Peptides against a protein of PDB entry 7UQJ. Designs and how they scored, part 77

Target 1, 160 residues: chain A of PDB entry 7UQJ
Amino acid sequence: PELYQNFNITPPRGVLFHGPPGTGKTLMARALAASCSSDERKITFFMRKGADILSKWVGEAERQLRLLFEEAKKHQPSIIFFDEIDGLAPVRSSKQEQIHASIVSTLLALMDGMDNRGQVIVIGATNRPDAVDPALRRPGRFDREFYFPLPDVKARFKIL

## One batch from the design tools (peptide; made by RFdiffusion4, then SolubleMPNN)

Design b2_p13_2_s3 (from b2_p13_2, 9 letters changed)
Fold by OpenDDE base, seed 4:
Structure b2_p13_2_s3 (fold): chain B 160 residues (1-160), chain C 160 residues (1-160), chain D 160 residues (1-160), chain A 13 residues (1-13)
Amino acid sequence: as target 1 above (160 residues)
Amino acid sequence: as target 1 above (160 residues)
Amino acid sequence: as target 1 above (160 residues)
Amino acid sequence: IEVDVEVEYPPEP
């Protein structure tokens, strides 16, 4: 947020962190939240795990998403971090439960409804970008993707 | 592993990393694996997510755990990192599905079966240590616990 | 690097990660290096420990710093990560050995000599930002600081 | 140990 404001750049609405498990996606999101937060300008960091939104809030996941975005907007500048967003918004299949389709649709609408002047950044983390609904990966949503590769094992050895 | 050998200390069999989501538990486990790995002595890092073991391997989760520990032993020194171990080994309740009870029992047996001389360290990460079966938190299993608190929100602000 | 280029933003020359030991500074630096690297555009990640530059290279630390920056420039886009940069660049005192003063002076000159268009980012990590020479914390050098707060100290002691 | 961490990033899957 502030990084982009200081540069007069429209912050990306959504950033997809993808890469193998434990490449530091969640930690990067936290560090970004932390890094963008100053004593004078607190970034509010909201974190949700995709699967937890589905499992805890059967039939209320859409409402919980709306509330999350409203809270994030209320406490802007804010980062909403969806850990394992593939668990929240899997690729739509002909066999996919209507619940998942509704959640994805709600998330799409919430991301599309974010004002370009809003100080809310959404970070999605996934181990499987191809498991995320491609509608989320379009411009105005998660339109920036950051790959978190496994540091090659060779690179680990050059570290010690 | 080597750190403990150099001190003639029996390495902890299991270490529980616990703390709020995205406090760097997974990342610390990777860093530990990286830090303990030298050119001469490669630590093999096995990572599994607790929920993925259940979801991918319905009815085979026990076998997959056995295979994982066998592979870790074969490739010792090794770290087995269970991300979200609460998803794999939730607290036993009278209503707990028999599947979870079997997986927990298998994990307990595998941890108990690790020779004190084995160069296999198990790291469990959880956001909820109280959601992990207390049997896993006993001596000879996850007998060391490391809390990863949220960086205090105030502390995040010294970040920029 | 690429992130900043895509935004037409001058990348910060230096970023100081500070905060208590084991807060994931090193790991964040790696994750940043990882996240900024794609198949098409590999970021070269150079990592040095501040104390190691002093201890290994008595009388050559300045040369090693120059070589490191030259290599980073040659392999740009690059990240130079100085872990424990307070060990390399302690606060100047009237009692400080001339060796430390020369190393700090060399690092200052190297950071000042980085072209604004150079795709080299320097990340310094320290547990003690106040132990780093304030000359390094000025604009055009480590002009961005990132605090990595302790997880509550009580939690660390269960680690040992 | 000066560890030149040449982080080779594997290709994006």
Scores: peptide ipSAE 0.014, ipTM 0.294, DockQ to the pose 0.075; fails the geometry check
Fold by OpenDDE base, seed 3:
Structure b2_p13_2_s3 (fold): chain B 160 residues (1-160), chain C 160 residues (1-160), chain D 160 residues (1-160), chain A 13 residues (1-13)
Amino acid sequence: as target 1 above (160 residues)
Amino acid sequence: as target 1 above (160 residues)
Amino acid sequence: as target 1 above (160 residues)
Amino acid sequence: IEVDVEVEYPPEP
């Protein structure tokens, strides 16, 4: 309940955090996980980078995604955070189509296969929402988008 | 004008942000992009990780670099930020020389091919400036270096 | 002396920083490096990501680890920070066992081979200490663990 | 540039 209320999402929807890099997407995903965790209800936070799933798990990426979703389901309530999700599911380009299409298809099937009673939230972070496969942005998947704006002038002066 | 004034650089020079990791190199690159963006003049910010260009784009890295520079030129004024640029253009080592030499050569050619009238700034971030190919640090390329020191004692006490 | 006093470790022990992502593990590793650096004694800070060693250095990962430890020893006092160390040394899984077992075995041998007189600290950061090979968590390796809790409510309100 | 990352780590339990 609280987990999904904090996201204003109905299961099994995913959230796409998009915006310029280091606008705090990963930080927000953690702040949300921390904010949703009470002493009575610990949220399990899983993190994967899109690039890592492709590069670390050559030929096993599909299996690793399945295991991730199974483990998230086992440890409910859970957050699966995909950092740099455009690295996992880039928009289909002619030469990369075969390897990426399989992983994207697996991720789509896993998101579509999430039962409405599951307390698993999937957060994708990207700096380029248009570089994410449009199939992932459909209803029942990453169908909520949060824009992370650049820091305001005050935040700029703390960095400058 | 303002974009290059904020860097105190004359086009087509690149800027190397170097220093220990998480000293805010990426954050600064964004703060600069945000600071140079006005309501009248939005700067397009491109980000790539050196490792990702090598690992995600095996055999296509050269083409992806060309496309990145073309797209940055199309969306002027623009910033191309290479995070972990030592991952793209490591100092030449005997066994990696062939694949890396081609990508480095392409990046060199792209930086050398930037017309003086282009409003594209290239920022490279590294934790090891000495791990960056010296050819990238020559005039007309990453010829300005900014050291990102570790936070002072006050910042240490906020982290410790 | 001070370097190891700040860690409360006796050489050649490693430190595992674990906790939710962006709880400042990398920031702390740097703050420690900065805190241990005086004007008289500069600490050399090396950083590698576990994923990058596997993906950037396919077939050369062992050699790159050896070179990293040699260079850290050459530039003593030094910190070697492995970010996302679970990417380098994941718990052995049946299909990835051969490539990862070799890299893990090399890292184990390098940590075991650190002379007690060396002023090299190895810090591993992970979001999942249970995803790190237990062999790395044994005495003489990553035998000290620091948990990085989620930011408190105040830190959450600065991010939210 | 003091990136004052006020990450208040809660004290060790």
Scores: peptide ipSAE 0.025, ipTM 0.232, DockQ to the pose 0.029; fails the geometry check
Fold by OpenDDE base, seed 5:
Formats: C-alpha cells, structure tokens, sequence
Structure b2_p13_2_s3 (fold): chain B 160 residues (1-160), chain C 160 residues (1-160), chain D 160 residues (1-160), chain A 13 residues (1-13)
C-alpha cells in the first residue's frame, strides 16, 4: 500500500510489457520485484510462461491460474509475471482455440476478481501485443501497456 | 585483441547463457550484438526461440536452421541467438523426440561445420542447462557456459 | 583471438555505460562479467555504487578505491563496475565537494595507473553522463561511452 | 527515480 499510497497511484491491476524479444521485459519485472522488496518487505515474485500454462498444465491450466492468484494473494505484496502472455494464444487447432479461450476466460475472471485492496500486481510480457486477447487489455486488467523498444544500444562495446 | 589474446581463448563458436528466467540472458545477447556493432561494422543479430523452431517450422526446422546459419555466414560478423534453446527439447511424445533428435542433430552439424574463420557467434539461452542436450555443450559447440544468477537485487529503490 | 583481432579493438581501460535508469546498464556489466568468465578463467567482478563510495566509506573512500583496484589487479582478469558513478558527485555542500574532488582525483589516478598489460576493465554506469566529471571521460579512463537509450517506452510509468 | 540495485549473488553452487 505505502509505496503506491505515497505516489497517489492507483496500483495497476495489470501491466502489459510489450516490445521485441530481449528488450528486458522479464528483467524489468524482476528488477521491479527486487526493487520494491526491502529488507522489511519482501515482494513475492511469481513467474509463469504463457506457453508453460498451456503445455505443462493441460487440463489443469485454469486450476493452476487460480492457485497462482490465491498464492499471490496470500504472499502480498506480490507480483505475478506472465512471460510470453501471447503464448496463451492458440496454436493453429480449433481444439487448442477452445482450450485457449477457457484459459483466457479464467485469467480475465481472476484479474476482474482482484479486489483493489490487494497488493498483487500482474505483469504480462509479450513480443506481440496484437496476439494478446483484446479482452485482457481492457481497463481493470492489463490497462497499462509499456513498450520496450529495442535499445538502439550504440554500445560501442569495443570488446577488444 | 589483448584481452582475448591474454586469455588464449579460441573465440567460442557457441556460448550458453544459463540461469533463472529474467536474469537478462536475452537482453545480454542483444546488448552484445548492439555493442559489437559500430557504425562501421554492424553485427547482424539473428534471434530464434527454441520453441518456435519446433512449432513454426515443423518439417522445415532443419532447413530453417541451415538457412539461418547460411544467412549468418553471409552477414558476418553475426550473432545467432537461440532463446530458450532447451525448448528444442522434446515435449513428451516419441514422435516429437524423433523430430527433436533430428533438429538437435542438424544444429550439431551446423555448429561443427562452422569454419574457425567465420565471424559467427552462436549464443544459446536457457533456464535449464540440464535440459540442453549434452552434445550441444561439447567443445566446438556451446563450449562456454555463462551462469546468469538471479540478481539478489537488494535494489533499495529509494524512489525518493 | 580472431573475432577480437578482426575488430582491431584495444581493450577499453574504462567504459561508461550511460542512459536512463532501467536500461540494463548494471545488468549488462554483470552479464559481460559472466560472459567473459569460463570454467577455466573466472573473471572477478567487483561492483561498487558511487553513492556507497561516498556514504559507506566516508574518510576511507580513497583507501577503499585503492584496495579495490589492487584486488582487481590481483584477481585478473577482472571487471570493476561502478554503478551510479555520477553518485560520486557531491550533493550541494562545499565540504562534500572537497571529498568528491578527492575521490574523483583518486579514481583518475587509479585509472591512469592501470598499466595496459593488466586485464582489469572498469565499467562506470550513470543515468546522467553530464554529471560525470569530464576528467573521467578522457582517453585512458572512461574513453568509451555506451548510450543505453531509453526504450522510448511510452510507458508513462508515472512513477511519480 | 534513482534505483539503488544491491545485487547479492548467491554463492556459486
């Protein structure tokens, strides 16, 4: 509360990090988690990959999402980071579309069910913001988007 | 010259970035590419995801790997970055194991076929180094490994 | 050898990473350290923050810098990373200006005293390259600068 | 926003 109270910022319920791969989205989420964790207040950082939600948890993805949000709520303040949230998108089969639609529906419901009083921030990272279901990008869900451009790192690393 | 001369290090043909997710492996690879590119000498950065090699290029993965290495060789100096190279590992089906074994065999052959005179560096990133085929971790392939530890970022973000 | 020979690059004694906060400067330095360390050749990575040099080592900052460079020289190959090197700059007191001038003078002398034969790289990171003493940015010191551009993240993270 | 990032490395396993 205090960090966000001191900023008069309504904590974003969901934040979408989007931009080319390797722009530091995942790292930024970790750095945010680490940064907001003090010796007195550890932020619990929960990370899941969108593709892992589909592949590892086939038939349990909804339950695992629910458990993740419950665990995040128990370990407040917490950050849930969904890396490759576009990987919740179906691969080219109608049956996978149905599974995807179910998982996305569950995620929508979980994000909508986050009471404003919870110190749970959800961060989604994607390389393809247009592959993220528009329903996830609505107010109260991933209502803040952050473009991570390729650093035009004119890092003249003269690795000599 | 001198730093690497003093190391008597044969430039790695392949470098394995391993460590927990969001430790900046992908960002590092990009930053290395950007850093080694000067206005006079652009390094061409080729990025592929291990899972994309399996999923997007089913039946063409071997051909796409060959094309990638040919293109990298044409655009020297170049970096080929395989993000989630452990995602070349099979999902639990015998048919996928055969496809995986074929793709890994092709990657092995391509790495072995890199003439020492080429300015092509291959970087693999994984969160699970033990899920990377040990054959890829042999000398002349991914013969250098880099552990990206979790930054225990006691980031005292004094957001003052 | 050949990759770096082909770049005809003289190892920087000092490299300045500059750019907005959160652009991955610190992470880049760490990952460079990790990337240059093999099983056979561990690079020793020394990290200090500019503000910590002033605050934690009041009256010993010069001695601690000397010890740091001596230790880095003993543990060659090594990287000394100064995060927030602009934090060596005084906050608005004349007494702090004198302390700062002394610390900067010591750092200048230490960087100048690095024989070209040493495998010690100094990396400074700053969000404010203009707050870095121009004397540090001269040849033989931080003679290479790396701009880490903001991702033009229209991420209005009003972290106000 | 100055971000003081203290990174403690866990000891190498």
Amino acid sequence: as target 1 above (160 residues)
Amino acid sequence: as target 1 above (160 residues)
Amino acid sequence: as target 1 above (160 residues)
Amino acid sequence: IEVDVEVEYPPEP
Scores: peptide ipSAE 0.007, ipTM 0.321, DockQ to the pose 0.157; fails the geometry check

Design b2_p13_2_s3 (from b2_p13_2, 9 letters changed)
Fold by OpenDDE base, seed 1:
Structure b2_p13_2_s3 (fold): chain B 160 residues (1-160), chain C 160 residues (1-160), chain D 160 residues (1-160), chain A 13 residues (1-13)
Amino acid sequence: as target 1 above (160 residues)
Amino acid sequence: as target 1 above (160 residues)
Amino acid sequence: as target 1 above (160 residues)
Amino acid sequence: IEVDVEVEYPPEP
C-alpha cells in the first residue's frame, strides 16, 4: 500500500510475481498477508496451486474458482494467492485448449468482476510469465508484474 | 561445506526442508548456497523438481539422477536441491509403485554412496513430509529435517 | 500501497525485519524491491550493512548516511535496506556510546526528515531487535516490525 | 564478498 500511495499509483487488482524458481515469490505473498495482519486486523490468506486446481477438480475447476473468490469476498480483507499460475491459466494456444480456455475465461471474469473497492488482492506466482495467458496480464487483472530476480552475484546473503 | 568446516560439524548427507507451501524452503536453500559462497569460494547450486524428473525423463529418471550426482561431485563444493521431493520419492505403498520404487532405490543408492567427506549437500524440500518415502529419512540420507512454519500472523509485511 | 489504502493503514517510514539468522530478512527486502519494480517502473535498491558503515567509514559514517538518503531521494522510488542494523544503531546504553550515539542521532534525523509523501522506504534487518536503539522503533521511524520466526521446534534445523 | 551462486537452471525445454 505505501508504495502505491506515495507514488499516486492506482492499486492493481492483481499482482503477478514472476522470476526463477526459489526467488521467494510464495514467501513474499505469505509475508504480505502476515504484514497486513495485526492483532486488531487479520487478513485471510487463500492459497491455491494452479496445477492442483486442474488435477483435483477436473470438471469443477471453474466452480472451485468461483467458490474461492466468493469465500475471499466473504472473508475480506483477503489475499488470493495462486502459486504456479501458469499451470492454471496457460497460454490459450497450448494443445490442451478447451479445459484451459474455460478456466482462463472464468478467472478473467472473476478478476474483471472484482470491485475496485474490494479488499481482495489476487497474487499470481510463476516461474514462466510468458506461459501465462496474456489476457490475464491486462489492466484490471494482473496489471502489476513483479520480477523476482536471482539474487545478483553481489548479493552477499550474510545469513552468516 | 564452510558452515560445517568452520563449526567442525560433520556435514549431513541430506537435509529435508518441510513445511507449508511458501514458507521459504527453496529460498533458504539458495540463501544457504549464497551464504556458503565467498569471493574465494563459490558453491555450485543444482536445482531439480521431483515431478519434473518423473515427467520429463520417463525411463531415464534414474540416469538423470546419476548424472546430477556426478555433476555435483565434479563441481564441489555443491548443493543439490530437490524441490517437491515427495514427487520424486513418494511412499512405496502408493499405487504408482514400480517407477517410483526404481527412482527411490536409485536416489537411496546415490545418497548412500555419498562420501561423508564430499562437499555435496543434498537438500530436499516438500510440503508433505509424510508423503516422502521413510527410507529417505533414515540416517545417512535426509537425516536432518527442517520444518518451515507459516510466518506468524504478527509479521506485518507491509510491502503493499 | 493498496493494502495500506484499502485497509486505511498509515504507511510506515521504516520497517524493521527481525528474527534469527537465515530467516530470509535480506532476501525479503530484495524480493520487495523486485516486487515493486515493473517494466514501466524500476525501484532503486540501496543495501548497506550496519557494521560496514561503522568499520569502513570511521569518522564519515554520518556523512555516508546523509549521502545514502540523498541518493535514495534522488533515485525515487527507492528502498534503503540496512542489513544488520543493530551494528549501525546499537542501544545507546551499550559501552560503545559516543560514535554509535552520533550515527543513531543522524539516522533518527534522516528518518524524521523523510517526507511522508517521499517514495523512499527504509528497511532495517537484524537478528537482535533488542540491540536496536528504541528511539529507532518509534512512530515515524521503524514503526513497523516484522518477526521472521525460526521455523517451529519440530523443524529439525539440522543445518547446524 | 560477492557470492557467485551459479544457479544452473536446466534450460527451459
Scores: peptide ipSAE 0.000, ipTM 0.332, DockQ to the pose 0.046; fails the geometry check

Design b2_p13_2_s4 (from b2_p13_2, 9 letters changed)
Fold by OpenDDE base, seed 3:
Structure b2_p13_2_s4 (fold): chain B 160 residues (1-160), chain C 160 residues (1-160), chain D 160 residues (1-160), chain A 13 residues (1-13)
Amino acid sequence: as target 1 above (160 residues)
Amino acid sequence: as target 1 above (160 residues)
Amino acid sequence: as target 1 above (160 residues)
Amino acid sequence: MKVDVEVEYPPPP
């Protein structure tokens, strides 16, 4: 937030961090949150995993998303970090359950409903940018993408 | 580069990342390099530690800096990352060795000689911005500063 | 600590962060410290560079390690982060100075002396996991390894 | 004496 204000730049609504697992997407999101905090201006960092929203809140995922955005708006400046957002917002296929389509639609509406003047930044992290619904990657949503590429070694970060 | 082009903003010549050690300055520089690379446009990332240039290349530090900038210019778009730049470019004091003053002067000249149209970004990282020569922090050099605070836990990480 | 408790996982005594320089190992350690801190539970983060312990505390390195572990134990929950741990604990070779062998032996003893019930996590960061004494990588010490891959952009990282 | 960077999170009030 302040970082963008200092540059007279409108903060993006949404930033997609994409790249292979363990490339530091989550870390970068936290570091950005930390870096944007001054002694005078605390940033609130909200973290959700896409898979957790689907699995833990079956039937309430939409409400939980709304509450998350409301809390983030209430505690501005804030960052909402969706880790593994491809788990939350898979590409719409005719075979994917109506539940996923509804959650994506809710997330779209929430991102569209955010004022660009608001000091809420949404960061989505994914290992598979192509698995994220293209509608989320449009201007006014996750309109900036940061690739976090793999180095050569297939280190499967099995974050157990 | 592309990120700034998309905003019709002239890319800064130099960016100073400052903040306590291990706040992710180096990671951010790498992530920026990564994020600015597309499949069509590869960014070349050059990394040097300030202390290494002074200690390993005693008497050749100026030449090594020139070569670094030439290689970066040759491989545009590129990022030059100076880690621990306060080790390379300490504040000019009457008591500091002529060698440091010469290296700082060379770095100043190299940064001043960079065309703003060039796709070379210089990132300096320091834990002590006040230990960096103020001449490097002037417009046309490290004219943008990004503070990487410690995650001051005044950022309420409300991990709900 | 809490993060592992929430998963019913015994917190590792030691975690080795390895990967190329500037992959965010230090930042991850700090972000983990920050993420494990709640309003109710402060985590103390201790940071040391391996090279600094050897170079600055010649002849006192063992004492300084002991003091570090004692302070970390006193200020639980805590994280001890050894940056560039390969500088502290090089592979034991018959040609390596007795000083290095002594420091490694002290670090081994300190890690072995840590109660698993203690809320002290040791994180070692290295660019060269193969340069770390295998004895440190055994169960009960740095028994978990996280590879921090370079961001594989098709960005040719020409580290000259 | 390079100051042992003890960072307490959260900082003491």
Scores: peptide ipSAE 0.000, ipTM 0.294, DockQ to the pose 0.065
Fold by OpenDDE base, seed 5:
Structure b2_p13_2_s4 (fold): chain B 160 residues (1-160), chain C 160 residues (1-160), chain D 160 residues (1-160), chain A 13 residues (1-13)
Amino acid sequence: as target 1 above (160 residues)
Amino acid sequence: as target 1 above (160 residues)
Amino acid sequence: as target 1 above (160 residues)
Amino acid sequence: MKVDVEVEYPPPP
């Protein structure tokens, strides 16, 4: 009986972690993966960076995203973590905007195509939730958002 | 003139990392150990779990703690990290309370017995700072407490 | 006399945090900044991403780096954290390679130009230490390297 | 915490 089954929580298809840099979004995603992983039930954690999708997968980004989601589905339960999902956002060039739009469109389709019964959670992390395509932030996609506040730097000051 | 020299920070004998699960306490301790380690001056990082002290060291917990502190002193500079230090707290059994009290008493004595010149830092991590024995939280022991805030819980609630 | 004073650790001008993604490099850098910051002595934490240096500062990257180091010097003690410093590495385009080489050259010069008396620490984080320009990894720059191991490996013991 | 399988898929080139 899965952690998520016990909560009767329809596992979010997508969770957006947002907040200032170094608030532990990436760490939290890993810690969640680790925390949800038991000796009996291992969660497969897939990690990608938004910028890598644009830079490493030039001309194949859509295919690589499809393969990622297929592998995540094959290795259920799984988490796909997109670190810096705002890095899918183009640099100010019309050609990059088109490439971005295609990649985002593919990601949207992949998130929409996840059956509710799939044990694949997508976590996006960003420092700029406003820079994330609003279409990604709709129900059935990144419909859940976690703000990662700055660790109260002030509160940390008092202890030293 | 070192960045750290200018802080005139009496090195804490003990630092308590507290905060909700998955806030990176354990990772922080490890990475502090890593970060304070240089090629010229390696910090030895000793890690124990509170629960393991009770479970693995049954009848030898006090001895193992003594040995741990001796080894840490021998390998100065060093960090002793107690992950889940609240796991020294018994489950509700009178016998476990006695064992816990003995272990905590030993830990208190070991922390008190650290000469101020010892380059041994003790880090305790807990999700339940209230479950940590108040005697451990006194000056000369875990006298510094770092709160690891949840990444904004408000955003966590909307996802459930 | 501070723990770090007793270590006589010449504060590294540059520290490279490397290791698999989400091993908390960014979180660590922030926590170090917070941990080194007291009510009396606040460390100013400057954060940049390697990819942002290339993308946001197109044509001004060198100037923005200079300004960053000037601001860091002005707000001593300070930490400059370059998250994903390997993101200074070019995408496979000759023009981007030239831009990268110029930016890296500027960073090298800025790190070399830091007076040993400056209370500015530069932390670079990467998942790919091999993708970081070897010139950055030389003494007086990122001369200290911290490996952030994956949480999984029992083998965490061996690296110290 | 055993995050037993971190799969970067595709593996970094």
Scores: peptide ipSAE 0.015, ipTM 0.220, DockQ to the pose 0.052; fails the geometry check
Fold by OpenDDE base, seed 4:
Structure b2_p13_2_s4 (fold): chain B 160 residues (1-160), chain C 160 residues (1-160), chain D 160 residues (1-160), chain A 13 residues (1-13)
Amino acid sequence: as target 1 above (160 residues)
Amino acid sequence: as target 1 above (160 residues)
Amino acid sequence: as target 1 above (160 residues)
Amino acid sequence: MKVDVEVEYPPPP
């Protein structure tokens, strides 16, 4: 938020971080939040996992998304970080597909409803950009994409 | 500290972040500090540059390293971040080699002297992992290495 | 370039990233380069350190700056990132002051000579904005400044 | 969540 305001640039509504697991997408989002926070201007960082939005909020996921965006707007400048946003993509059960589709539709509407003057930035992170609904990747939503490549992994990330 | 405690993993004493310049090593260290901080448990983040330890602390560098580790222990859980830790590697002037070698020896001793129960994590960042003294990269010191690749930014990083 | 074109915003010629060391200035510049790069439109990212321009290019620094800007113009859309641009600020030795002043003058001329239609963005990063020549911070040069605060993580990470 | 980042801690003597 503040970064883009200090730039006098209309903040992107959404930025998609994509790349293989462990490429630092989540960390980058946190670091961006930290770097945009000043002594004079606190940035509020909200984090949700895509899978948690589906599993923990069954039947209330849409309401929880609305509440999240409302809180983010109240606490602007703010960053909403969706980790594993592809977790909102349907797992191939027909009943889950409908639930996922409705949650994605709610997220689309919330991103579309963000006033361009709002100091809210949405960051989505995914390991599978192709599993993210193409509608989320359109202009005015996650219209910026950052590829986090695999390290040329001579470092064994043995996250044991 | 807390991250590793929450995982029931013995925190590495030292983690080496290596990779090309501007791959986000410093930002990652800060984001890790931020991510491990909770409302209930503040993490103290200490930062030093390797070159500053040599140039600003001529004759007192060892004492300053000791004080840094003492303060980190007092303010545990804490992270000590050495940016450009390869800056502690000797440039081949004989007098500088001795000064560098003594500073590195002090750092080795301080890392070895950290009790396994201490909530102090040391992060070293370097663009040149091969310029880091191999003794620092041994088990019980910087025993974990994270390669920060260049983003496979389809942007030609022509570092001319 | 493309970022600003997609926004129909005249790209600033120069953006100054300033803030304490390790606040993610370099990473943000790389992330911006990556975000502005698409499959169809590659952005070329050039990086230089201010201190390297002085020390490695003694007697050729001005020529190297000219070549850098020429290459950036040839490979537009492009980003030139000067890390530690305050490293072009004179250290108070008279001979170094003249060399620094001439390099800064060359950079000023190159920034002034950028056509407003050029798809070249210059990002300067510094830990010491007050050490950057005030002439570089004028309109048409580094006319936008971004403060990268310490994560004074008084950012309420309300992980709700 | 306070991360007290001290860039030069301890301060120079």
Scores: peptide ipSAE 0.006, ipTM 0.283, DockQ to the pose 0.085; fails the geometry check

Design b2_p13_2_s4 (from b2_p13_2, 9 letters changed)
Fold by OpenDDE base, seed 2:
Structure b2_p13_2_s4 (fold): chain B 160 residues (1-160), chain C 160 residues (1-160), chain D 160 residues (1-160), chain A 13 residues (1-13)
Amino acid sequence: as target 1 above (160 residues)
Amino acid sequence: as target 1 above (160 residues)
Amino acid sequence: as target 1 above (160 residues)
Amino acid sequence: MKVDVEVEYPPPP
């Protein structure tokens, strides 16, 4: 929010962080939350895993998504971070495809239903941007994409 | 590949990264992929989680492993990274044991079926090297092991 | 152990690491294991994920917890690290609530049954300390809590 | 060096 307000830029509704696992996507989403959070303006950070939405929320995933977006709207400015958002992508089993299709459809509707004036940023993290439904990658949804390259070996030896 | 070609070293068929979780195994596998990738020679990096093989691929795990190895062979030079490869280890429930045993048997067969001339490196990451089937740790499979120690407390205070 | 022995401090039965995901909780639990491990006194580190307890151990989760605590007791000094311990928290589906309640009850009983003389430390890591059953956060259980703040953006740019 | 590590995933089955 603050970063976008300072530049008079309309915050994207959704940002897709993609890149190989362990490249710091989750880390970066959190730093964005922290950097957008000042002592004066706390950003609420909501995190969900795509796999958890499917496995833990069987039959309630749509309701949980709605509740999440409502909570995020109540706690503006806020970030919704979906880790492993490609976990919402249809698995090739037909029965799971329909369930996944319904959940993705719900997420699309929730992203479309966000007023542009809402200080809710949605960040999706994936290792598989190709497995993310193209409908999620359209304008007004995850319309910005950030690639997380692998840190150079030299950068890694500074971490280890 | 390049690193091994430059040294006239036969690339190992499999490398086991073991060490405590969060020691950068996934990170290191990726840096190896990056360091072995030049502008002239892109390395394709395939990643799977052991737990995903069991939970997402129920009934198709063997086929998915075969497809993965075929894809890796098509996209040579390539790295197959199995995160949490100990997730393929039998859980003590009998019905899961048979399924896991079949999947592990398939992985063994796929690793044995890789021609030494293939520029496909398999990296397994585990927190529990003792939970990895000893058959996977034999020559021609995961025959090299790298221990990832915990970063010293001093190294950690530089990260946090 | 050693750190607590040197200070004549009774080691806590349980330590809760809480903070946003990717703040290094898992990393810290591991560094504690390493720092408490000397060449003379190796600490055995047991790790389980809360989600794995529910998903992989359906019907045996309680038994697996008992076995884990018995193994940890055999391999003293030891650390049991529960990653995503909030994964044991009840999901809003009634049937899972009863299963989760039983598993949490078993964990409570196991923590209470640990003799204070046991060199077994339990570390729980969560992103959602509010989702952890308050009964786990009582004295003699997870009675110490460590907050893992987000690394400053400056610290992050040193990692990336 | 843009190491385009194409993370190719075989499509889910």
Scores: peptide ipSAE 0.000, ipTM 0.176, DockQ to the pose 0.049; fails the geometry check

